# Designs tried in a protein design run: peptides against a protein of PDB entry 2AUS. Part 218

Target 1, 323 residues: chain A of PDB entry 2AUS
Amino acid sequence: ADIKREVIVKDDKAETNPKWGFPPDKRPIELHIQYGVINLDKPPGPTSHEVVAWIKRILNLEKAGHGGTLDPKVSGVLPVALERATRVVQALLPAGKEYVALMHLHGDVPEDKIRAVMKEFEGEIIQRPPLRSAVKRRLRTRKVYYIEILEIDGRDVLFRVGVEAGTYIRSLIHHIGLALGVGAHMAELRRTRSGPFKEDETLVTLHDLVDYYHFWKEDGIEEYIRKAIQPMEKAVEHLPKIWIKDSAVAAVAHGANLTVPGIVKLNAGIKKGDLVAIMTLKDELVALGKAMMSTQEMIERSKGIAVDVEKVFMPRDWYPKLW

## One batch from the design tools (peptide; made by RFdiffusion4, then SolubleMPNN)

Design b2_p26_2_s3 (from b2_p26_2, 11 letters changed)
Fold by OpenDDE base, seed 2:
Structure b2_p26_2_s3 (fold): chain B 323 residues (1-323), chain A 26 residues (1-26)
Amino acid sequence: as target 1 above (323 residues)
Amino acid sequence: MSLIEEFREKNRELEEKLKKVLEKLK
């Protein structure tokens, strides 16, 4: 569920100068690309790295990065952050994922038993990372948020699954097969969600990107490539946000920590240690950082470091130095 | 088509689109 976070206003009189910055909806096309994220429909076959390399070639980019590896055979939602936005993918690594999986059972099982057993896999599960994972093969807990069976056809089970980041669907299917007593394997897998990125009108193919880039460069038509690229701010929609005064933006853009006086409004439920997005009053991403205070502390205190700034995205010149 | 058939077809379509992209990138 997209947890709508309450917004608490600390300074209701704070205004923003319309001449400063570049709001996500008002960026020139070149700047939009420089601060862009593609919701890519990754085809099965290539690695996520190969696909990123092709995007860089197609769009003539120096840098790009992906919001969490999809295995070669896995299709679907791969967020690809571009150029100046490349490091925004760090916000997507801890984000929940959704998949549609086709499981094939190695024996006949009554449908009622399939449904009952699969429901038992909702909640906390114990997994061991696969051999191919760069992650140490230690047993770890992961959350399965939900399992929705879409279709059962004999030994084939199509299901939707919402999971914590780094849950291995192949291992889940293996354990379901063991619990059913017949064994199972993953026939096909598609990722349908990665945090704020999902299967929607923003999902584009590599083919779409080739054509849309051509329409821009050869025909001067920017509309398609503009729609194919999301603003980097999309990649932080799932994070708690802190909105800051215009006078604080340039300091944070220079790598200064956010202090309490700079806060205009903030989401409820921020805890110390949370990853937070620092935003302008125009919903521009300034930086990612670690909360050094709770929401309540940021409201009650008049001074102190609210956020330890870890990664700046905004250029230093978008807002004037007002200190 | 069943949902399973549609799901499999979606992957096949993406593979065919990828072939076309790879041809354009040569």
Scores: peptide ipSAE 0.551, ipTM 0.940, DockQ to the pose 0.917
Fold by OpenDDE base, seed 3:
Structure b2_p26_2_s3 (fold): chain B 323 residues (1-323), chain A 26 residues (1-26)
Amino acid sequence: as target 1 above (323 residues)
Amino acid sequence: MSLIEEFREKNRELEEKLKKVLEKLK
């Protein structure tokens, strides 16, 4: 999300019909929910799956999915994609994460040494996945993008950490404790970011959702529930985007691959194999797919498959068939 | 309140809110 990607325009004369589609900000409340993602503040205690089940009960939904498991004891940012948006969570799996962690040291260590050693854990670290992970227990590298010490109180160290997806903070804390020579464990952990979702005004609790749904259903006040649910397009803000002609939208919405002639504009720096978001000129998410070309190839070529469409989100009828 | 205390309190508040939710879902 934080990487500003240049936008390259291929067709500066391309127009969009304002009567077609449903831009993220113009969806009726029911449609907004159908294409929504909740930035949930997951409480400690329940599993991510239990929390998703409760959201479905609270909001009377058939389906929902989460944007990356938080352990039962871990609180904070859990993106929960709703109904028609459920599969947008695949865009969040590879996204960077931020946590605030409370580390407890098993011995006394001078603060200067704590700070010095923790700084050495910025960059590439070697981790072994825990036994409970669905991931093969092979040694792997992970990036620690930054460590920010927030407070040191004797043996308690509160810190913010930005990490590559699938970095285990518990393992990081264990290795920091070993490097300090006294040992350490993770006392508490909160996720403060998952890609484009962070601790901000969009963060809501299960309690908020109960109340906001009640205000809508019983009092006729939709404002709260509308604000509590982000459009599914939020979940792809961190991806490279390709914007397509109105004439290409219906074909992609039917599951056709995106061809080069359909491209109006695109982000710079797309590589072959990248996950990309296919957008309308109204910033509606049509589909996710795999780039079959680089940005440069998509500019230079007049024909060919630009994106292998993996998952369609847009209904087939939002745009007319223009073929 | 220290940042550590505030951090712990945030989790306690979420646990108490969760109890209220679970009561409403029963």
Scores: peptide ipSAE 0.549, ipTM 0.940, DockQ to the pose 0.900
Fold by OpenDDE base, seed 5:
Structure b2_p26_2_s3 (fold): chain B 323 residues (1-323), chain A 26 residues (1-26)
Amino acid sequence: as target 1 above (323 residues)
Amino acid sequence: MSLIEEFREKNRELEEKLKKVLEKLK
C-alpha cells in the first residue's frame, strides 16, 4: 500500500477553479460526515455488522458500511464508511491486511525452531476458507507478505503478519502448529491495518464516538468529531489514481465514462482491468471505475474510454456542466 | 509488561469501553 506510485503528467498547464467542489480538508462538518470514513477500533465480542449498526445509532446516520468483516472475537482496524461514502468500502475489500496474532502452541518447541518454521510461511500458502465464510470452500493460494515475531513466551507466540486480502489467520496458525508438530490455535487476533487504515492517531473507539458526538451536539464543539472521521478520499489512497480536468468532472459525476482527453495526470503501472480512483485536481474523489486502458495506452492515445465508471461519489452540482 | 500482556490488556480495555457504550445506548 505504501509504494509511492509515480505520477505521469499529460497536461502540465491544467488549472482548477478554487470555487468548484469541496476539497477533503474544506468540507463543512455535516458534509464531512456525509463523505466520511471512521477508522474504528472494533472491540472483541460483537460482529462487524452490529458495530456498524451502533455507529449509525450513535451518529444518527441512515447508512454505513464496513471495509471488510472482522470476526466477532477479532479486534482492531475496521474502516466504516458513512452515508454517501458507504460504497467506498469496495476499494478496501481487495486491500492488503496486517494483523497481530497471539498463537498458543499445544506443546513445547525450541524458539529457534519456531522462528525457522514461521519464516517458511512467508510467501504463497494454500488455504481452504472456513465453513462460516460466504466464500466457496475451494482450496486457494494466498500471499503472506511478511511474518514478524514480536515475542515468544514459552508456548505463546505474538507475531505481526501482513497478508493478501481474504487470508485466514486462524488457518495460518493451524498450519504453523502442524508444521511445528505440536499443533497450535489462535488465542487472540487484532487487525492493525486495512489498506490505508492503520493503528495511528485516526483510530477511534465506539466510546470516543459517543463522547465526540455529545461534544458536538450538546457543547457545540465539532473539532473532536471532525478528527474522528476521515474524508472518503483516504479510503482510496492505496488505489491507482487518475486526475481529470475540471471540464470532465461534471460528466463523470453524471455517470459518463472517463475518456482520454479528460486526463491531466495519472499514476504509473495501471493495467487494464484495475480498480482506479478518478480524482479532481483538488484531490476530491469523483468516482471509482475499471481501467479500460493501461497507463501507457492512456498516455499514447488521443481518444477512447480510459475508465468504465462503476460508482460515482461526487454530487452532480459540485462542478459545472462544461459540455 | 511483556508485549503479550500489553496485547491482552488492549482487548480487555476495549471490552470494558464497549460495556459503557452499550449502557449509554439503552
Scores: peptide ipSAE 0.550, ipTM 0.940, DockQ to the pose 0.909
Fold by OpenDDE base, seed 1:
Structure b2_p26_2_s3 (fold): chain B 323 residues (1-323), chain A 26 residues (1-26)
Amino acid sequence: as target 1 above (323 residues)
Amino acid sequence: MSLIEEFREKNRELEEKLKKVLEKLK
């Protein structure tokens, strides 16, 4: 369940001008694409970079980026941020992941023993990154949030697994196989979730994108391509949010840090150092930044830097300068 | 069809759709 964060209101009298900005649901199709994220069903075979290059070619885009690498043989949920939204992928890198994996055992093991041993791998595990990873090969702890066995057929075990970002499922399966005493390998792997992106009605293939782009460009039908692209705000749904006054939006859009007087409402449980999304009162993403205060400090203080602004997404002209 | 068979079939279908995309991109 998406844990609905509590919203604390600091200024209950704050209003927003409906003429300023472009709410996610009211963007013209071209602007929607410029601030879009595709929930792509990545096919097995190509690299995540090759798939991003194909999306750029299919949709005639200058820039795109993915929300976390899938290995060539891995299929499923690959968020691809488009054009002006490309940098929003930084919000998805630390997000939890879910996979469905097919594990093949190298010997016969009773089903009761398979179930018992796999349950012991829920919680904290120690992993070493593989040689081919861009990550330094230091031992690191990772969380396995849950393991759900879906089917056991002899030596084949289909299971769902929720994990912390950068957990290696191939390494997990190897260690499960060692614990079972027979060894195991990963036969197939699919990612079913990456933060707010999951297997749902928003999941689209490269084939769908080709057809939907054709329907728009040749037939004038924008509905399919509009539905195939999520607003960039979807990519920050899992982050704690701070909503700001209309008078503060232009300053933040110019790269100014958010100060406490600009805050209208905020999520509970923000800690100093957290990645936060700065939003308008119309739920438009202005910027990502680092919290310099807790939620409690942002409520109690009348002044100071609340957020160190790291990445601006909103154009500078959507809201007027009121300073 | 078993869940394992359905899972494998989903990957095969994606590979076949990819071939069609690559043909359209030539």
Scores: peptide ipSAE 0.546, ipTM 0.940, DockQ to the pose 0.911

Design b2_p26_2_s4 (from b2_p26_2, 10 letters changed)
Fold by OpenDDE base, seed 5:
Formats: structure tokens, C-alpha cells, sequence
Structure b2_p26_2_s4 (fold): chain B 323 residues (1-323), chain A 26 residues (1-26)
């Protein structure tokens, strides 16, 4: 997720009007909430849907959505997009995940053998989705990016694992246990990362949200609730970006496809079919869309549809119509 | 504490905080 994408400038003379839009750091608190994402520390026990329902109740919201289901027993990083930002969660579904897992072995295994076998699970693995998943139970490949053993205590193995989206850690642990010859189960699991959201100073509990909302509504203190909610732009940090002219913003905000003349700068390595974030020159999210051209085609061509706009986030009135 | 003990403690703390939240939401 943290691969710095090169930025290619197509129009180095493009300026932005400071009077237009609402940059992520300059939104009034109500607007910040309307375009917000919470980096929630999901407790073990409840479903991700129950937790989203409680957030809506705590914050008096009509709509919210989560950036990828955590099982009831799983704790940790659950991005929850609020109100007008609710659909930004689609950007988080394909994002890589990190977990810390406690694996319990069903027999004694020498530490050296544990370490050797777990290292063999780095790379491509074959998984079958569990019965309780909404996903078709077809065999599929998934990438394990890394496994880091944190501690071994007899039959208990604590490890960090980076995985492709939709990798089942319970299934991974089951296969590790089979490879060790003794069997294993997942004792505990915590998600420590979901794309750009990680365990950092932005991670908040449901308890924090209750208190911070109270401080705002009863005491008039906005600081805590403001810090507890990230701008929706955080949820697209891992995506390739295309920055557009002020003159193109209103058209895209009305649902028009992005055409090549509207592009000011873009990330390198965009391929046709990629999910991309369309940004203003103030780093405001206008829309998500599907790239209809590569980065190279967007540079070389003078005309054509660069992005098929799938979801608009920006209000239509933040930028003037300049057509 | 071992890293395993600290890891388990984080889960327990979150469960306790959740109980307090559910009481406030009644």
C-alpha cells in the first residue's frame, strides 16, 4: 500500500482557486462528518454490521458502511465511512490487509520447524472460502506478502501476516497446522491494517466515539470528534490518482466522465480497468472511476474518455460550472 | 508481559469498553 507512486505532470501551469471547494483539512465539523471515515478499533464479539449500526446511533447518522467485514470474534482496524462518504468503502475492498494472529498448535513442534514451515507460506496460497462467506466457494489463489513470527511459547505462535484482500487467516492457520503435521487452530485474530488505515493515533474505540460525541454536543468541544474522524480522502490514499483542472471539477461532480483535457497530473502505472481516484488540485476527492486509458495514453492523447466515473462524492456546488 | 499476554489483554480491554458502550446506549 505504501508504494510511492510517481506523479507525472501534464500541465505545470494549472492553478486552483482557493475560494472553491473544501480541502480535507478545512471542512466545518458537520461537513467533515458528512465526508468522514472512522478508523474504528472493532471489539471482539459483535458483527461488523452491529458495530456500524452502533456508530450510526452514537453519532446520530443516517448512513454508514464498513471497509471490509471483520468476523465477530476478530478485533482491530475496521474503517467505517460515514454519510456521504459511505460508498468510499469500495476503494478499501481490494486493499491489502495485515493481521496479528495467535495460532495454537495441537501438538509439540520444534521451534525451528515452526519457523521453516511458516516461511513456506509466504507467496501464493490456494484457499477455499469458508461456508459463512458471501463469496462463491471456489478454490482461489491468494497472496501472503509476508509472515513475521513475533513470539513462540510452546504450542502458541503469535505472528504478523500481510495478505491480499479476501485471504482467510483461519484457513491459513489450518493449512500451517496440517503442514506441521499436528494440526492448528486460530485462537485469536486482530486486523492491524486495512489499506491506508492502520494501528496509529487515528484508531478509536466505540467508547471514544461516545465520549467525543458528548464533548461536542454537550460541551461544545469539537477537537476530539474532529480527530476521531478522518477525511474520506484517507480512504483513497492507496489508489492511483488523477488530479484535474478546476474547470473540469463541476462536470465530474455532475457525473460526467473525465476527458483527457481535464487532467493536470496523474500517477504513473495506471492501467486500463484500474480503480482510480479523481482529485482536485487541493486533494479533494471528486469521484471514483474506472480508468479507460493507461497513464501513457492519458499523457499522449489530446482527447478521449480517461475515466469512466462510477461514483461521485463531491457536491455539485463546491466548484462553479465553467462550461 | 509476553507479547502473547499483551495481545490477549488488548482483546479483553476492548470487550470491557464495549460493555460500557452498550450500557450507555440503553
Amino acid sequence: as target 1 above (323 residues)
Amino acid sequence: MSLIEEFREKSRELEEKLKKVLEKLK
Scores: peptide ipSAE 0.576, ipTM 0.946, DockQ to the pose 0.936
Fold by OpenDDE base, seed 1:
Structure b2_p26_2_s4 (fold): chain B 323 residues (1-323), chain A 26 residues (1-26)
Amino acid sequence: as target 1 above (323 residues)
Amino acid sequence: MSLIEEFREKSRELEEKLKKVLEKLK
């Protein structure tokens, strides 16, 4: 279950003007696309960059970016942020991932031994990044949150695995194979989750996007393309949130840091240094930033910089300047 | 169909859908 973060109310009298901004559910289709994220079912074969280039061509977009590379042979959940939402992908890079993997063993192993050894790989593991990674080849610890064996058929093992961002499933399978004494390789891999994006009704193919764009442009039917694109706010659902006064929105949209007096409500458990989403009272994403205070400090203090604003998403004109 | 067979079929279906997309993008 997505752990619902507790919400602490600091100002229970704060109201919002319904005429200001564009709530995620009330954006015209063109504006919805400009602030959109696609939960793409990436096919095996192409790179994540090629797929993003095709989405830009299909939807006639200037800019897009992906929420964490899938290798060419890997299929499944690839969040693709569009146009003005492109930079929201930074919220998804550190997010946990889930995969379904098919492991092929290089010898016969009793099922009970397979189950026992795979269970030992839950928890902290030491990995060396592969030679082809853009990451420095230093040993690093990663968390395996869970391993669930789905099916065992002789030498083929289908399993679900939840992992920390930047865990290499191919390396995990190699080490499982070594621990089993017979060796193993990754036959197939699918990503089933990337933070808030998962295999659900929002998952769409490149083929779906071609058809849905055609229905909109040629037939005037926007329903399909609207459903195929999630609001950018979906890409920050897993982050701690701070909700701000209408009077603070324009300043933050201009790149000003969030000060404590601007806070209406906030999630519990924010630590100094955390990535946080600054939201309006209508659940519109204003900006991403670094928390300069804990939740407790933001409650107890009357003044000071609460968030160092790093990336603004909201246009400067959605809310009036009230300073 | 086993879960392994269904899993492999899902990948094949996506590859065939991709071919159709690439034909439309020529």
Scores: peptide ipSAE 0.575, ipTM 0.946, DockQ to the pose 0.932
Fold by OpenDDE base, seed 4:
Structure b2_p26_2_s4 (fold): chain B 323 residues (1-323), chain A 26 residues (1-26)
Amino acid sequence: as target 1 above (323 residues)
Amino acid sequence: MSLIEEFREKSRELEEKLKKVLEKLK
């Protein structure tokens, strides 16, 4: 999931004006919130939508959105993008996920057999979305990247699983149980990763958000709420990036497509049709867009549309219009 | 404590914290 992408430099002389923009680490607290993403520890019980509604209430926000639904009974990593960052969740939907799951077997199975059969579920699996899913119920292939058994206690199997976006762990457990011959069900599930968001020091509870907002509003202490909110740029860390000239930023912020001359540096391995993040030289997210060229084409060509800009995040006034 | 017990306990703690949040939001 942490694909270190090579950075190819096209213009090694390109400089950035330090007076323009607001780098992720230089945003005033109000602006940081407006361009923020919370790595929420979703409790079991509520829907992801209920939790987003509560965050909006707690933080007095007009808009928020989540980076991929967790079922009501599922806990753990739910990225919640705030206000002007709300649309950044689009970058998180296709991102890989990790879970820790407790599977309960309906019969006794030797541990060696459990381990052997679960290893066979690494790779490509065929799934049908559950009835409760907003997704069309078509049979689809999904990748299981890895299964790591953490503990086996009789009929209880705790395991870590890395999966392609939209893999249903409940369905996986059901099929494992069938393959074991005894049947199984999902006793408990926690998401431990959603793309760049993981179970780390940035993970906060709804309770933490209540307290941290209170400390800011009543006591004037902004440190806690500042740390509880990640910059929106965190939500695009896993995407291929294109860094642009200061002179191109205002045009892209106005919704103009990125042309090849605006590119300073870019990640290797961009394909036509990929979702890419357009960044300033200060690592500010300008926009998300669809690559219209490969990395190689963006290097070799002198002109043309490199990125079809789909979602602008940067305000139009952060960089001057230089055209 | 087993990893399974710790895993279950983490879920319970989050449910308890949620109750406190819901009380503060009334």
Scores: peptide ipSAE 0.582, ipTM 0.947, DockQ to the pose 0.930
Fold by OpenDDE base, seed 3:
Structure b2_p26_2_s4 (fold): chain B 323 residues (1-323), chain A 26 residues (1-26)
Amino acid sequence: as target 1 above (323 residues)
Amino acid sequence: MSLIEEFREKSRELEEKLKKVLEKLK
């Protein structure tokens, strides 16, 4: 959910040196790629790992990782983090997902009954993970945020569904089919959203990447490849943020925990244990970490560890060491 | 074209584009 988080300012006089760092919009193309995330339109057929391997070959990369597995037969939004950004995919694992699914019913059901029954699957559902899942096959609840029926054609039902991370649409369709009394299966599935990544102008194919890389390397045209790659900061848009002083950036970039005095501003509603993004005043991602305090504690306290830094993204030399 | 047909066509187009990519990567 694009929950607009309130921003609480602790230091309204805090300035940032424009000569330090590389804001997401001002990175040279090579640096942009090193800190990039592709909003890939994964084709049906290949595994998510095969697709990542092909991206590495196409773009001549050493490292890449995906923001949550799509099954081989599933198409659509697969965030692929590149090089130095590879670890940012962890921020996308807990993020909500949206899909468009084609369900095929095994019998005739009146449209009104289809609509009524599918609406009952909004909210909490009980699922058993499939056999092929690395997840323990324990019964668990998952939230279905919404179901939107797009089209009904006889036994074919096209619908949009927003779900909690790790909801199995195949299992949902199976249970809908049981509730309808005729049975059903998933004919086709496309992911249309993974957290901040959605079907929009940033969605690119493997074919686009081949062409755009060629335009850059052979024709000297960087515009296409630049637009095809999002800054890694995109992958943390859905997280609560803490913005820090320039004087704190180098320490955090060296792996030091964020202390309360380093905080300039922060989002409301941070709880202890939340995954948070530590940002510069130029909206550069420094690190991901675990909140050790609530927002309120970070406001009220003058000292202490605010964030346990787990993953550093920013190079150590982008900001000067001021200690 | 129905939304179902458009949805299926999108998958086919992606599969065809993938074939072209795989040919370029050999």
Scores: peptide ipSAE 0.582, ipTM 0.947, DockQ to the pose 0.921

